# Peptides against a protein of PDB entry 3OIQ, part 25

Target 1, 212 residues: chain A of PDB entry 3OIQ
Amino acid sequence: KNRIFVSSSKDFEGYPSKAIVPVQFVALLTSIHLTETKCLLGFSNFERRGDQSQEDQYLIKLKFKDRGSERLARITISLLCQYFDIELPDLDSDSGASPTVILRDIHLERLCFSSCKALYVSKHGNYTLFLEDIKPLDLVSVISTISTKSTNSSKHSSSELISECDLNNSLVDIFNNLIEMNRDEKNRFKFVKLIHYDIELKKFVQDQQKVL

## One batch from the design tools (peptide; aimed at target 1 Y127)

Design b1_p17_1_s1 (made by RFdiffusion4, then SolubleMPNN; from b1_p17_1, 8 letters changed)
Fold by OpenDDE base, seed 4:
Structure b1_p17_1_s1 (fold): chain B 212 residues (1-212), chain A 17 residues (1-17)
Amino acid sequence: as target 1 above (212 residues)
Amino acid sequence: SMVEEQLKKMEELEELE
């Protein structure tokens, strides 16, 4: 089955009540929930959803049913946090208890762009997104990709590749949503509060704000 | 929270696998 690119988590409302669908999306990491029994990653495109929280629009589950899957989940979180310079509480607590990690509002401090592959699994009208693969995206690379409107649609005719257009459109949409949030005085998100806010990001945001 | 409700729904789905 071809992997479907998802531009909005609302797309899942139209999905079959009993299906397994491979999906892919790009979003910002917003939350990490690692407990003794579960591992979840929250992602968002910050699409306006009325009065609902714009966080965790994509709630992605990591398999956490056996020691092997638990280990993989913990390694995945560790690697993501290392990549994004997210401080985790020392997982090396000598107490033998697996540390609980609950991080929220990650996007308020760091823009953690991630390309996710997941399995949409539905039963009885409810669905779960299971993580298949995650690729963290470098912010400089994201900025460069948006800035270079390289419509090099290399027609890679392989039905498994994301349209470069879909990826680029989603990245633009995310930034536009962040710009709107930044302009809203009631919104906690501000670009200047990002730990990694630099001259490049500042310039990019200023240039994008002129187009909006 | 909406997240807690989604979590509960996901846990219910796992019990059905």
Scores: peptide ipSAE 0.026, ipTM 0.664, DockQ to the pose 0.594
OpenDDE base, seeds 1, 2, 3, 5: peptide ipSAE 0.025, 0.024, 0.025, 0.022; ipTM 0.666, 0.603, 0.662, 0.601; seed 1 fails the geometry check

Design b1_p17_1_s2 (made by RFdiffusion4, then SolubleMPNN; from b1_p17_1, 7 letters changed)
Fold by OpenDDE base, seed 4:
Structure b1_p17_1_s2 (fold): chain B 212 residues (1-212), chain A 17 residues (1-17)
Amino acid sequence: as target 1 above (212 residues)
Amino acid sequence: SRYEEQLKKEEKLEELE
């Protein structure tokens, strides 16, 4: 089955009420919810949706039904947090109690760009997104990718069904949305409040602001 | 509340398992 690139979580409103569709999207990690019984990852591209919360537009479930899947979920969370320099409580506590991790508004402190492969599963008009794969994206690499595509339309037709164009367009859209949020005095998001805010990010944001 | 909306999303996910 061909994997569908999803540019908006609104796309799912048009999806079949009973289907299994492999999807892929790029978004910012906004939340982590790890309990004894479930693991959820929230992602957002911060598309404006009226008065609705712009967070957790993509709620992704990790399989959490057995010890093997639970272990995989915990390892996934650990690796993601290590990659993004997110401090977690020790998940390996020798005390047989699985630690609860509830992180929200991650994007206020860190831009955690992630390429996600998920399985859209719908039944009776409701749907769940199950994580199949996740690739954290380096912010420097994201910035470089956006900056270079403005010049070279070298259509390297990578045989992958998802156009490199869709990925880059989504990354640009995310940054544009963040810039709009940063300009809004009522919005809590500010680039200067990011822990990793540096001269490179500052320059990139300034350059993108000139195009908007 | 953002938390209540999130809980509702989570509940919907549990119904699909």
Scores: peptide ipSAE 0.029, ipTM 0.694, DockQ to the pose 0.301
OpenDDE base, seeds 1, 2, 3, 5: peptide ipSAE 0.029, 0.028, 0.028, 0.024; ipTM 0.691, 0.683, 0.681, 0.635; seed 3 fails the geometry check

Design b1_p17_1_s3 (made by RFdiffusion4, then SolubleMPNN; from b1_p17_1, 9 letters changed)
Fold by OpenDDE base, seed 4:
Structure b1_p17_1_s3 (fold): chain B 212 residues (1-212), chain A 17 residues (1-17)
Amino acid sequence: as target 1 above (212 residues)
Amino acid sequence: SLYEEQLKKEEELEKLE
């Protein structure tokens, strides 16, 4: 089955009420919910959706049914947080109590770009997204990718490969949405409040703001 | 059938919820 690139979580509204569809998207990590019984990752592209919170537009479940899947989930969370320099409580604490991690509004402190592969599973009109794979994206690499006009439109995207164009467009859209949020005085998001806000990001944002 | 395999995978995935 060909993996479908998803540019908006609204796309799922048109998906079959009973299906299994492999999907892929790029978004910012917005939340982590790890309890004794569940592991959820929230992602957003910050597409404007009326009065609803722009967070957690993509709610991704990690398998959490047995000790093996739980361990994999915890390792996944640990590795993501290590990559993005997110402070977590010790998940391996010998205390026998599985640590609860509830992080929200991650995007207010860190831009955690992630390429996610997930399985869309629907039944009776409800759907769940199950994580299949996650690739954290380096912000410098994201900035470079957006800044470089991918002239290589000529690769015949085999039906299995997400077009470089789709990825780039989604990354641009995310940044444009963040720029709009940054301009809104009522919005809590500000680039200057990011822990990793540097001269490179500043310059990039300034350059993008001139095009918008 | 491919449908039955999909259904079984859905049910298996739902049990993971």
Scores: peptide ipSAE 0.025, ipTM 0.585, DockQ to the pose 0.055
OpenDDE base, seeds 1, 2, 3, 5: peptide ipSAE 0.027, 0.023, 0.025, 0.024; ipTM 0.668, 0.575, 0.587, 0.614; seed 1 fails the geometry check

Design b1_p17_1_s4 (made by RFdiffusion4, then SolubleMPNN; from b1_p17_1, 8 letters changed)
Fold by OpenDDE base, seed 2:
Structure b1_p17_1_s4 (fold): chain B 212 residues (1-212), chain A 17 residues (1-17)
Amino acid sequence: as target 1 above (212 residues)
Amino acid sequence: KTVEELLKKEEELEKLE
């Protein structure tokens, strides 16, 4: 089955009430929820959705049913947090209590761009997104990709037709949404409050603000 | 595996979560 690129979490409102659809999207990591029984990742594109919280627009479940799936979930979280420089409590503590990790509002401190592959699974009009794969994206690489209008179609093999254009458009849309949030005095998000806020990001935001 | 078998398996997973 061909994987569908999803530009908005609203796209799922039009999906079948009983289906399995492989999907891919790009979003910012907003939350991590690891307990004894569950593992969830929250993502958002910060698309305007009225007065509702723009966080966790994509709630992704990691399979957490046996020791093997639990171990994979913990390793996945550890690797993501290492990549994004997110401090976690030691997940390997020999204390027989599985460590609980609850992080929210990650985007207020760090821009954690991620390309996610997931299975959309629906029944009776409700759906769940199960993580299949995750690729963290480097912010410098994201900025460079947006700044260089990538007309270079590196034709990697035609089997998963996610257009490089769809990825780039989603990254631009996320930045535009963040710029709007930064301009809103009521919004908690501010670029200057990011731990990794540097001269390059500052310049990019200033240049992008002139186009909006 | 049929779509139905996959749905049933993911529903069984979701009930364990």
Scores: peptide ipSAE 0.026, ipTM 0.578, DockQ to the pose 0.065
OpenDDE base, seeds 1, 3, 4, 5: peptide ipSAE 0.023, 0.023, 0.026, 0.022; ipTM 0.632, 0.614, 0.571, 0.575; seed 4 fails the geometry check

Design b1_p17_2 (made by RFdiffusion4)
Pose (drawn by RFdiffusion4):
Structure b1_p17_2 (pose): chain A 183 residues (1-47, 54-90, 99-149, 165-212), chain P 17 residues (1-17)
Amino acid sequence: KNRIFVSSSKDFEGYPSKAIVPVQFVALLTSIHLTETKCLLGFSNFEQEDQYLIKLKFKDRGSERLARITISLLCQYFDIELPDPTVILRDIHLERLCFSSCKALYVSKHGNYTLFLEDIKPLDLVSVISTISTKCDLNNSLVDIFNNLIEMNRDEKNRFKFVKLIHYDIELKKFVQDQQKVL
Amino acid sequence: SPHNLAIEELEEIEEES
């Protein structure tokens, strides 16, 4: 195929006014909006706000069920508590870091566009830390995301704090420290 | 300039909530 890697949502400015373009990006899961009619997943690389809004489209009940199972499994994989109806989660990153490699389909018309979900591969935080410490587009993005998350933690006014993560590991405390030295 | 329709859909969901 010819899937185009995007490093930022701003890349979508050069894309056609009407086309179907397979894309891929890396980011943190930040929000879920699940209704009976549609589902939107928000991601961000904190270059610090929501940036990618990925849509799971479904019309009938059969596809709705699949969308619900998909959200259920994604949340379970990240240890996100889910009440299973309109379901809303915000600023997930303030509580849990959820790196994700996502493949999507850019669909535009009249200059407007929507990113539809083709695949989502959650990335284990332990692997993310290891991948950064031992040591392309994926890695560049993982590094940039973690750097921004570091600067957000330094900023006193920003609500993001590693110590406030429900999963604040000793190893996470360690990687963050040894990561600031590089700065 | 391009516009992401998911933003409008997100605003609708928030209003309905």

Design b1_p17_2_s1 (made by RFdiffusion4, then SolubleMPNN; from b1_p17_2, 8 letters changed)
Fold by OpenDDE base, seed 3:
Structure b1_p17_2_s1 (fold): chain B 212 residues (1-212), chain A 17 residues (1-17)
Amino acid sequence: as target 1 above (212 residues)
Amino acid sequence: MKKNLNVEELEEILKEA
């Protein structure tokens, strides 16, 4: 089956009540929930859904049923946190208790852009998303991608199964949503409160704000 | 709104597929 690009987590409302569908999306990492029995990642594109929370629009489950899958989940969390400079408690503490990690509202401190591949699995109208693959995206690369593509369709045929247009449109939509949140005085999100807020991000946000 | 499936329901679906 072809992998479906998902631009909105609302798309899953129209998905089959009994199916397995390979999907892909780009979103910001918003939460990490690692316990002794479960591993969950929350993602959001911050699409407005009326009065509903914009957090954890994509709740992604990692397989966590045996020592091998648990180890893979812990390694995945460690590598993501290392890439995004997210401080984790030492996962290697000699106390035979598996470390519990509960992080929320990650987007308030760091913009963790991620390209995800997942399986949509449904039964009786309920569903779960299982992680198949995750690629963290560098913020400088995201900014450069949005800024440069107003003019040059350079045919770099990189064999990535994601339509370059779908990825770019979703990245633009996420930034537009963040700009709207930043303008809202009631919203907790502010670009100036990001730990990695620099002159480049400041300039990019100022330039995008003139187009909106 | 669609709800999340529990682990057991999901493992059953993945065996039927």
Scores: peptide ipSAE 0.032, ipTM 0.657, DockQ to the pose 0.203
OpenDDE base, seeds 1, 2, 4, 5: peptide ipSAE 0.032, 0.032, 0.032, 0.031; ipTM 0.653, 0.653, 0.653, 0.650

Design b1_p17_2_s2 (made by RFdiffusion4, then SolubleMPNN; from b1_p17_2, 8 letters changed)
Fold by OpenDDE base, seed 1:
Structure b1_p17_2_s2 (fold): chain B 212 residues (1-212), chain A 17 residues (1-17)
Amino acid sequence: as target 1 above (212 residues)
Amino acid sequence: MPKNLNLEELEEILKSA
């Protein structure tokens, strides 16, 4: 089956009540929930949904059913956190106790852009998204991609169904949503509170604010 | 809003797919 690019988590409301659909999206990492029995990642595009929380719009489940899948989940979390400079307790502690990690509101401290491949699995109108693959995106690369108005439609191979346009549009939409959140006095999100807030990000935000 | 499937429901779907 062809992988579908998803621009909004609302798209899943129109998906079949009994299906398996490979999907891909880009979003910010908002939460990590690792317990003895479960591993979940929350992502958001911060699309406005009325009075609903904008956090965890994409709740992604990692397979966590056997020692092999548990190890893979822990490695995945460790590598993501290393990439984004998120401090975690040592997940490989010889103490035999699997550490519990519950992180929320990650986007308030760090913009963790991630390209996710997942399986949409539904039954009886309920669904779960299973992580297949995750690619962390560098913020400098994201900023450069949005800024350069990529005229380089490099006809890269017909096998990646995601147009460069779909990715770029989603990245722009996320930044626009963050700018709106930053302007809202009631919203906890502020660019100046990001740990990695630098001159480059400041300039980019200022330039984007002039277009909105 | 559609709810997340529990593990048992998921295992049943994966067996039926």
Scores: peptide ipSAE 0.022, ipTM 0.608, DockQ to the pose 0.203
OpenDDE base, seeds 2, 3, 4, 5: peptide ipSAE 0.021, 0.017, 0.020, 0.019; ipTM 0.609, 0.553, 0.612, 0.505; seed 3 fails the geometry check

Design b1_p17_2_s3 (made by RFdiffusion4, then SolubleMPNN; from b1_p17_2, 9 letters changed)
Fold by OpenDDE base, seed 4:
Structure b1_p17_2_s3 (fold): chain B 212 residues (1-212), chain A 17 residues (1-17)
Amino acid sequence: as target 1 above (212 residues)
Amino acid sequence: MPKNEEVEELEEILKAA
């Protein structure tokens, strides 16, 4: 089955009540919930949803049923946090209790862009997204990708072009949403509070703000 | 949030796929 690119988590409201659909999206990592019994990742594109929390618009479950899946989940979290410079407690502590990790509002400190592949699995109108693959995206690469979109329609195959356009549109939408949040005095999100706020990000945000 | 029981059922569907 072809993988469907998802631009909004609202798209799932129109999905079949009993299906398995491979999906892909790009979003910011907003939360990590690792316990002894489950592993969840929260992602958001910060679409305005009225008075609803803009965090965890995509709640992604990692398989966590046996020692193999638990180990894979823990490794995935460790590698993701290492990539984004997120401090975790030592997950390998010799104390036979697996450490609990509960991180929220990650986007307030770090922009953790991630390309996710997941399985949409539904039954009786409820659904769960199961992680199949995650690719962390470098912020410099994201900025470069958005900035270069103005010039190169290089003739790649029609199927690859659609996916690249969708990815780039979603990245632009995320930044636009973050700019709106940054302008809102009531919103906790501020670019200047990001640990990695540098001259490049500052310039990019300033240039994008002129177009909005 | 889907109830934990609903999530377990969805995971059984995923294993059968």
Scores: peptide ipSAE 0.026, ipTM 0.662, DockQ to the pose 0.064
OpenDDE base, seeds 1, 2, 3, 5: peptide ipSAE 0.026, 0.026, 0.026, 0.024; ipTM 0.661, 0.659, 0.659, 0.634; seed 5 fails the geometry check

Design b1_p17_2_s4 (made by RFdiffusion4, then SolubleMPNN; from b1_p17_2, 8 letters changed)
Fold by OpenDDE base, seed 1:
Formats: structure tokens, sequence, C-alpha cells
Structure b1_p17_2_s4 (fold): chain B 212 residues (1-212), chain A 17 residues (1-17)
């Protein structure tokens, strides 16, 4: 089955009430919810949705039903947090209690761009997104990709027609949404409050703000 | 329209916290 690129989490409202659809999106990591029984990741592109929270627009479930899947979920969380420099309590504590991790509003401190592959699974008019794969994206690489206006029609042959255009457009849209949030005095998001706020990000935001 | 079951699960968890 071909994987569908998703630009908005609203697209799922139009999806079949009984289907299994491979999807892919790019978004910012906003939350981590790891308990003894569940593992959820929240992502957002910060699309305006009226008065609804702009956080957790993509709630992604990690399989958590046996020791093998639980271990894989914990390893996935650990590796993501290591990549994004997110401090976690030691998940390997010999204390026999599975550590609970509840992180919210991650985007207020760190821009954790992630390319996610998921299974949309709908049943009885509800759906769940199950994580298949996650690739963290380097912020410098994201900035470079947006800045270079990829005229590289890299005619690279045959596998996964996610147009480089769809990914780039989604990355631009995320930054535009963050710029709007940064301009809103009522919004908690501010670029200058990011832990990794540097001269490069500052310059990029300033240049992007002139186009909006 | 399909509703996100993970959102409902998160809302339940958020009410228990």
Amino acid sequence: as target 1 above (212 residues)
Amino acid sequence: MPKNENEEELEEILKEA
C-alpha cells in the first residue's frame, strides 16, 4: 500500500471509518506520555484550530502490550530524548517500577522536528495512529532545507513518493505558524525562550518574518 | 467523522491527573 503524506491532522476526519492506512507526516514533538500501561507521543504543526489547543494534534500510540513492545517503546523514547537533549529520569532504574514520564509543552523549550511514519487504524468511527517509524530531524538541516529553495529535482529513482516539496511545504508551514505564535503576546511560545536559540535560528526567523 | 481514540485516552488521563 502506498504511504500517504499528511499535511494536516484534520485530514484524518475525512478518512474511512474502517481502514488501515500507512501515513507519514512531519511535525514538532510536543508531549511524551509514558506510564506503566501506555506510551503516547504528541506532535503538532501548530495549525490554527479555532479555540482548540494547538498541541498534540497528532497523538501517536506506541505498541505497549508485552515486555518486548514495552522495551521498544522505552528505547524509542530514550533515543529521541537523547537526540533532542531532553532530560529523562533513568528508564533503567533497578527499582522494578517502570518510570512514569509525562512531558508537555516540549516545543516551548526545544524545536523537536520529527518525520513520523504511522498506521492510521480506524474502527467503528474512531481511529488510532500507531507509530511505525520516527526520524528526528536536525534543526540546522531543517533551516538549510527551507532556505535553499530546493530546486533539486533529484531524479532519485523508486521508493516512497513523498515529494520533497510536501516535506518542505510542511516545514515552512510549521515555521510560519511558530512565527505567528511568537508575534502573539498571549501565546506562551517565544523563539528567544528556546534553549537552543542561537544566531543561526535568530537570523533565519528574522529573514522568514520579512516574507510573512 | 472518525475521532482520535488517543485524544479520548489522553483526555481521560488528563482528568485523572
Scores: peptide ipSAE 0.031, ipTM 0.670, DockQ to the pose 0.788
OpenDDE base, seeds 2, 3, 4, 5: peptide ipSAE 0.026, 0.023, 0.023, 0.024; ipTM 0.611, 0.618, 0.620, 0.632

Design b1_p17_3 (made by RFdiffusion4)
Pose (drawn by RFdiffusion4):
Structure b1_p17_3 (pose): chain A 183 residues (1-47, 54-90, 99-149, 165-212), chain P 17 residues (1-17)
Amino acid sequence: KNRIFVSSSKDFEGYPSKAIVPVQFVALLTSIHLTETKCLLGFSNFEQEDQYLIKLKFKDRGSERLARITISLLCQYFDIELPDPTVILRDIHLERLCFSSCKALYVSKHGNYTLFLEDIKPLDLVSVISTISTKCDLNNSLVDIFNNLIEMNRDEKNRFKFVKLIHYDIELKKFVQDQQKVL
Amino acid sequence: EFEEKIEEQEEKDEEVE
């Protein structure tokens, strides 16, 4: 194929006014909006706000069920508690870090566009830390995301704090420290 | 801000459809 890797949502400025372009990006899951009619997943690389809004489209009940199971499994994989109806989660990153490699389909018309979900591969935080410590586009993005998360933690006004993560590991405390030295 | 972005996304979806 010819899937184009995007490093930022701003890349979508050079894309066609009407085209179907397979894309791929890396980011943190930040929000979920699940209704009976649609589902939007928000991601961000904190270059610090929501940036990618990925849509799971479904019309009939059969496809709705699949969308529900998909959200259920994704949340369970990240240890996100889910009440299973309109379902809304925000600023997930303030409580849990959820790196994800996502493949999507850019569909545009009249200059407007929507990113439809093709695949989502959650990334284990332990593997993310290891991948950064031992040591391309994926790695560059993981590094940039973690750096921004580091600067957000330094900023006193920003609500993001590692110590406030429900999964604040000793190893996470260790990687963050030894990561600031590089700065 | 989040709700605004969802609304903007819905408008885009309508135009695409």

Design b1_p17_3_s1 (made by RFdiffusion4, then SolubleMPNN; from b1_p17_3, 6 letters changed)
Fold by OpenDDE base, seed 4:
Parts: structure tokens; C-alpha cells; sequence
Structure b1_p17_3_s1 (fold): chain B 212 residues (1-212), chain A 17 residues (1-17)
């Protein structure tokens, strides 16, 4: 089955009430919920959705049914947090208590761009997204990808071109949404409050703001 | 709220599992 690229989590409202659909999207990591029994990741593209919180538009479940899946979930969280320089409590603490990690509003401190592959699984009109694969994206690479959109279109197969265009469009949309949030005085998000805010990101945001 | 979304997601998961 071909993997479907998803640009909005609203697309799932039109999905079949009983299906298994492989999907892919790009979004910012907004939350981590790791307990003794569950592991959830929240993602958002910050698409405006009325008065509802723009966070956690994509709630993705990691399988947490057995010791093997629990271990994989914990390792996945550890690796993501290590990649994005997110401080976690030691998940391997000898205290025998499974550490609970509840992180919210991650995007206020760090832009954690992630390419996610998931299984959309629906039953009786409800759905769950199960994580299949996650690729953290480097912010410098994201900025470079958005900035260079015009030149490399000539050599890849039509299917690869569609996927690259979809990825690039989603990344641009996310940045545009973040720029709008940054301009809103009521919004808590500010680029200058990001821990990794540097001259490169500053310049990129300033240049992107001139096009909007 | 986050908690309301979590509870809603949990209800969705119980139906799919």
C-alpha cells in the first residue's frame, strides 16, 4: 500500500471509519507523555483550528503492550530527546520505578521538526495513529531545504518529487504558522525565546517575514 | 485542554485495541 502524505490532521476526519492506512507527515514535536502504561507523542503544524489549542494536532501512540514494546518506546523517547537536546530524567534509574515523563509546550523552547510515519487505524469512527518510524529533522537542514526550493527539481522520479514537494510545502506552512504566532502578542510562542535561537534562524525568520 | 485531548485519545485507543 502506498504511504499517504498528510498535510493536515483534519484530513483524518474524511478517512474511513474502519481502515488501516499508512500515513506520513511532518510536524513539530509539542508534547511527550510517558507513563508506566502509555507512551504518546504530540505533534503540531500549528494550523489554525478555531479557539482550540494548536498543540497536539497529531497524537501518536507508541506500542506499550509488552516489555519489548515498552523498551522500544523508552529508547525512542530517549533518542529523540537526546537529538533535540531535551532534558529528561534518567529513564534507566535503578530505583525500579518507571519514570513518568510529561513534557508540554516543547515548541516554546525548541523547534523539534520530525518526519513521522504512522499507521492510521480506525474502528467505529474513532482512530489511533501508531508510530512506525520517526526521523528527527535538523533545523539547519529544514532552513536550507526551505531556502533552496527552486533549484533541484530536475533529476528524481515523479513519485519522489511529489514526496519532496509535500515535505517542503509542509515545512513552509509550519514556519508561516510560527511567524503568525510570533506576531501575535497574545501567543506565548516567540522565536527569540527558543533556546537554540541563533543568527541563522533570526536571518531566516526575517527573510521569510518579508515574503509573508 | 491537553488532558481532555489525552482522555479523548485514550477513548479512541480503547476502541481500536
Amino acid sequence: as target 1 above (212 residues)
Amino acid sequence: SFDEKLEEQEKKEEIVE
Scores: peptide ipSAE 0.025, ipTM 0.660, DockQ to the pose 0.849
OpenDDE base, seeds 1, 2, 3, 5: peptide ipSAE 0.024, 0.022, 0.024, 0.024; ipTM 0.662, 0.579, 0.656, 0.661

Design b1_p17_3_s2 (made by RFdiffusion4, then SolubleMPNN; from b1_p17_3, 8 letters changed)
Fold by OpenDDE base, seed 1:
Structure b1_p17_3_s2 (fold): chain B 212 residues (1-212), chain A 17 residues (1-17)
Amino acid sequence: as target 1 above (212 residues)
Amino acid sequence: SFDKKLEEEEKKEEIVE
């Protein structure tokens, strides 16, 4: 089955009431919820939805039904947090108590761009997104990609052509949404409060603000 | 809130499982 690129979590409102659909999206990591019984990742593009919370627009479940899936979930969380410089308690502690990790509003401190592959699974009009794969994206690479206007759609003939255009458009949309949030005095998000706020990000934001 | 969304997704999961 061809994987569908999703630009908005609203797209799922039009999806079949009983289906299994492979999907992909790019978003910012906003939350991590790891307990003894479940693992969830929250993501957002910060698309404006009226008065609704812009956080956790994509709630992604990791399978957590057996020791193998639990271990895979913990390793996934550990690797993501290592990549984004998120401090976690030691998840491998020999003390038989599985550590609980609840992180919220990650985007207020770190821009954690992630390309996610998931399975949309629906029954009776309800759905769950199950994580299949996750690729963390480097912020410098994201900024470079947006800045260079890669019009070179290299026709890479591979059937998993999420068009480089769809990815780039979604990255631009996320940054535009963050710029709008930064301009809103009521919004908690501010670029200057990011731990990794540097001269490069500052310059990029200033340049993008002139186009908006 | 995250908790409210979590509860909503847990309810969806009971239906999908």
Scores: peptide ipSAE 0.023, ipTM 0.657, DockQ to the pose 0.863
OpenDDE base, seeds 2, 3, 4, 5: peptide ipSAE 0.021, 0.020, 0.020, 0.020; ipTM 0.572, 0.577, 0.571, 0.568

Design b1_p17_3_s3 (made by RFdiffusion4, then SolubleMPNN; from b1_p17_3, 9 letters changed)
Fold by OpenDDE base, seed 4:
Structure b1_p17_3_s3 (fold): chain B 212 residues (1-212), chain A 17 residues (1-17)
Amino acid sequence: as target 1 above (212 residues)
Amino acid sequence: SFDKKLKEEEEKEKIVE
């Protein structure tokens, strides 16, 4: 089955009430919820959705049913946090207590762009997204990708071109949404408050703001 | 709220599992 690229979590409202659909999306990591019994990742592209919180538009479940899946979930969280320089309590603490990690509003401190592959599983009109794969994206690479959109029409297959266009469009949309949030005085998100705010990001945001 | 969304996901999971 072909993997479907999802540009909005609203797309799932039109999905079958009983289906298994492989999906892919790009979004910012907004939350981590790791307990003794569950592991959830929240992602958002910050689409405006009325008065609802723009966070956690994609709630992604990691399988947490046995020791093997729990270990994989914990390793996944550790690796993501290591990649994005997110401080976690030591998940390997000898104290025998499974550490609980509840992080919210990650996007206020760090832009954690992630390409996610998930399995959409629905039953009786409800759905769950199960994580299949996650690729953290480097911010410099994201900025470069958005900035260079015009030049690399390399003759790769039509299917790869669609996926690259979809990815690039989603990244642009996310940045545009962040720029709108940054302009809103009521919004807590500010680029200058990001821990990794540097001259490159500053310049990119300034240049992108001129196009909007 | 995050807690509301989490609860909604928990309810969805019980139906899919």
Scores: peptide ipSAE 0.076, ipTM 0.755, DockQ to the pose 0.856
OpenDDE base, seeds 1, 2, 3, 5: peptide ipSAE 0.068, 0.027, 0.029, 0.063; ipTM 0.753, 0.624, 0.619, 0.752; seed 2 fails the geometry check

Design b1_p17_3_s4 (made by RFdiffusion4, then SolubleMPNN; from b1_p17_3, 8 letters changed)
Fold by OpenDDE base, seed 4:
Structure b1_p17_3_s4 (fold): chain B 212 residues (1-212), chain A 17 residues (1-17)
Amino acid sequence: as target 1 above (212 residues)
Amino acid sequence: SFEEKLKEEEKNEEIVE
């Protein structure tokens, strides 16, 4: 089955009430919920959705049914947090207590761009997104990809072109949404409050703001 | 809220598992 690229989590409202659909999206990591029994990752593209929180538009479940899946979930969280320089409590603490990690509003401190592959599983009109694969994206690479979008029209394979265009469009949309949030005085998100705010990101945001 | 989304996801899990 072909993997469907999802540009909005609203697309799932039109999905079958009983289906298994492989999907892919790009979004910012907004939350981590790791307990003794569950592991959830929240992602958002910060689409405006009325008065609802723009966070956790994609709630992604990691399988947490046995010691093997629990270990994989914990390793996944550790690796993601290591990649994004997110401080976690030591998950390997000898205290025998499985550490609980509840992080929210990650996007206020760090832009954690992630390409996610998930399995949409629906039953009786409800759905769950199960994580299949996650690729953290480097912010410099994201900025470069958006900035160079105009030049690489020459690659011949129609199927690869669609996926690259969809990815690039989603990245642009996310940045545009972040720029709108940054302009809103009521919004807590500010680029200058990001821990990794540097001259490159500053310049990119300033240049992107002129196009909007 | 985040907690409401978690509770909604918990209900979805019980249906899909």
Scores: peptide ipSAE 0.031, ipTM 0.705, DockQ to the pose 0.808
OpenDDE base, seeds 1, 2, 3, 5: peptide ipSAE 0.031, 0.023, 0.031, 0.031; ipTM 0.708, 0.623, 0.704, 0.700; seed 3 fails the geometry check

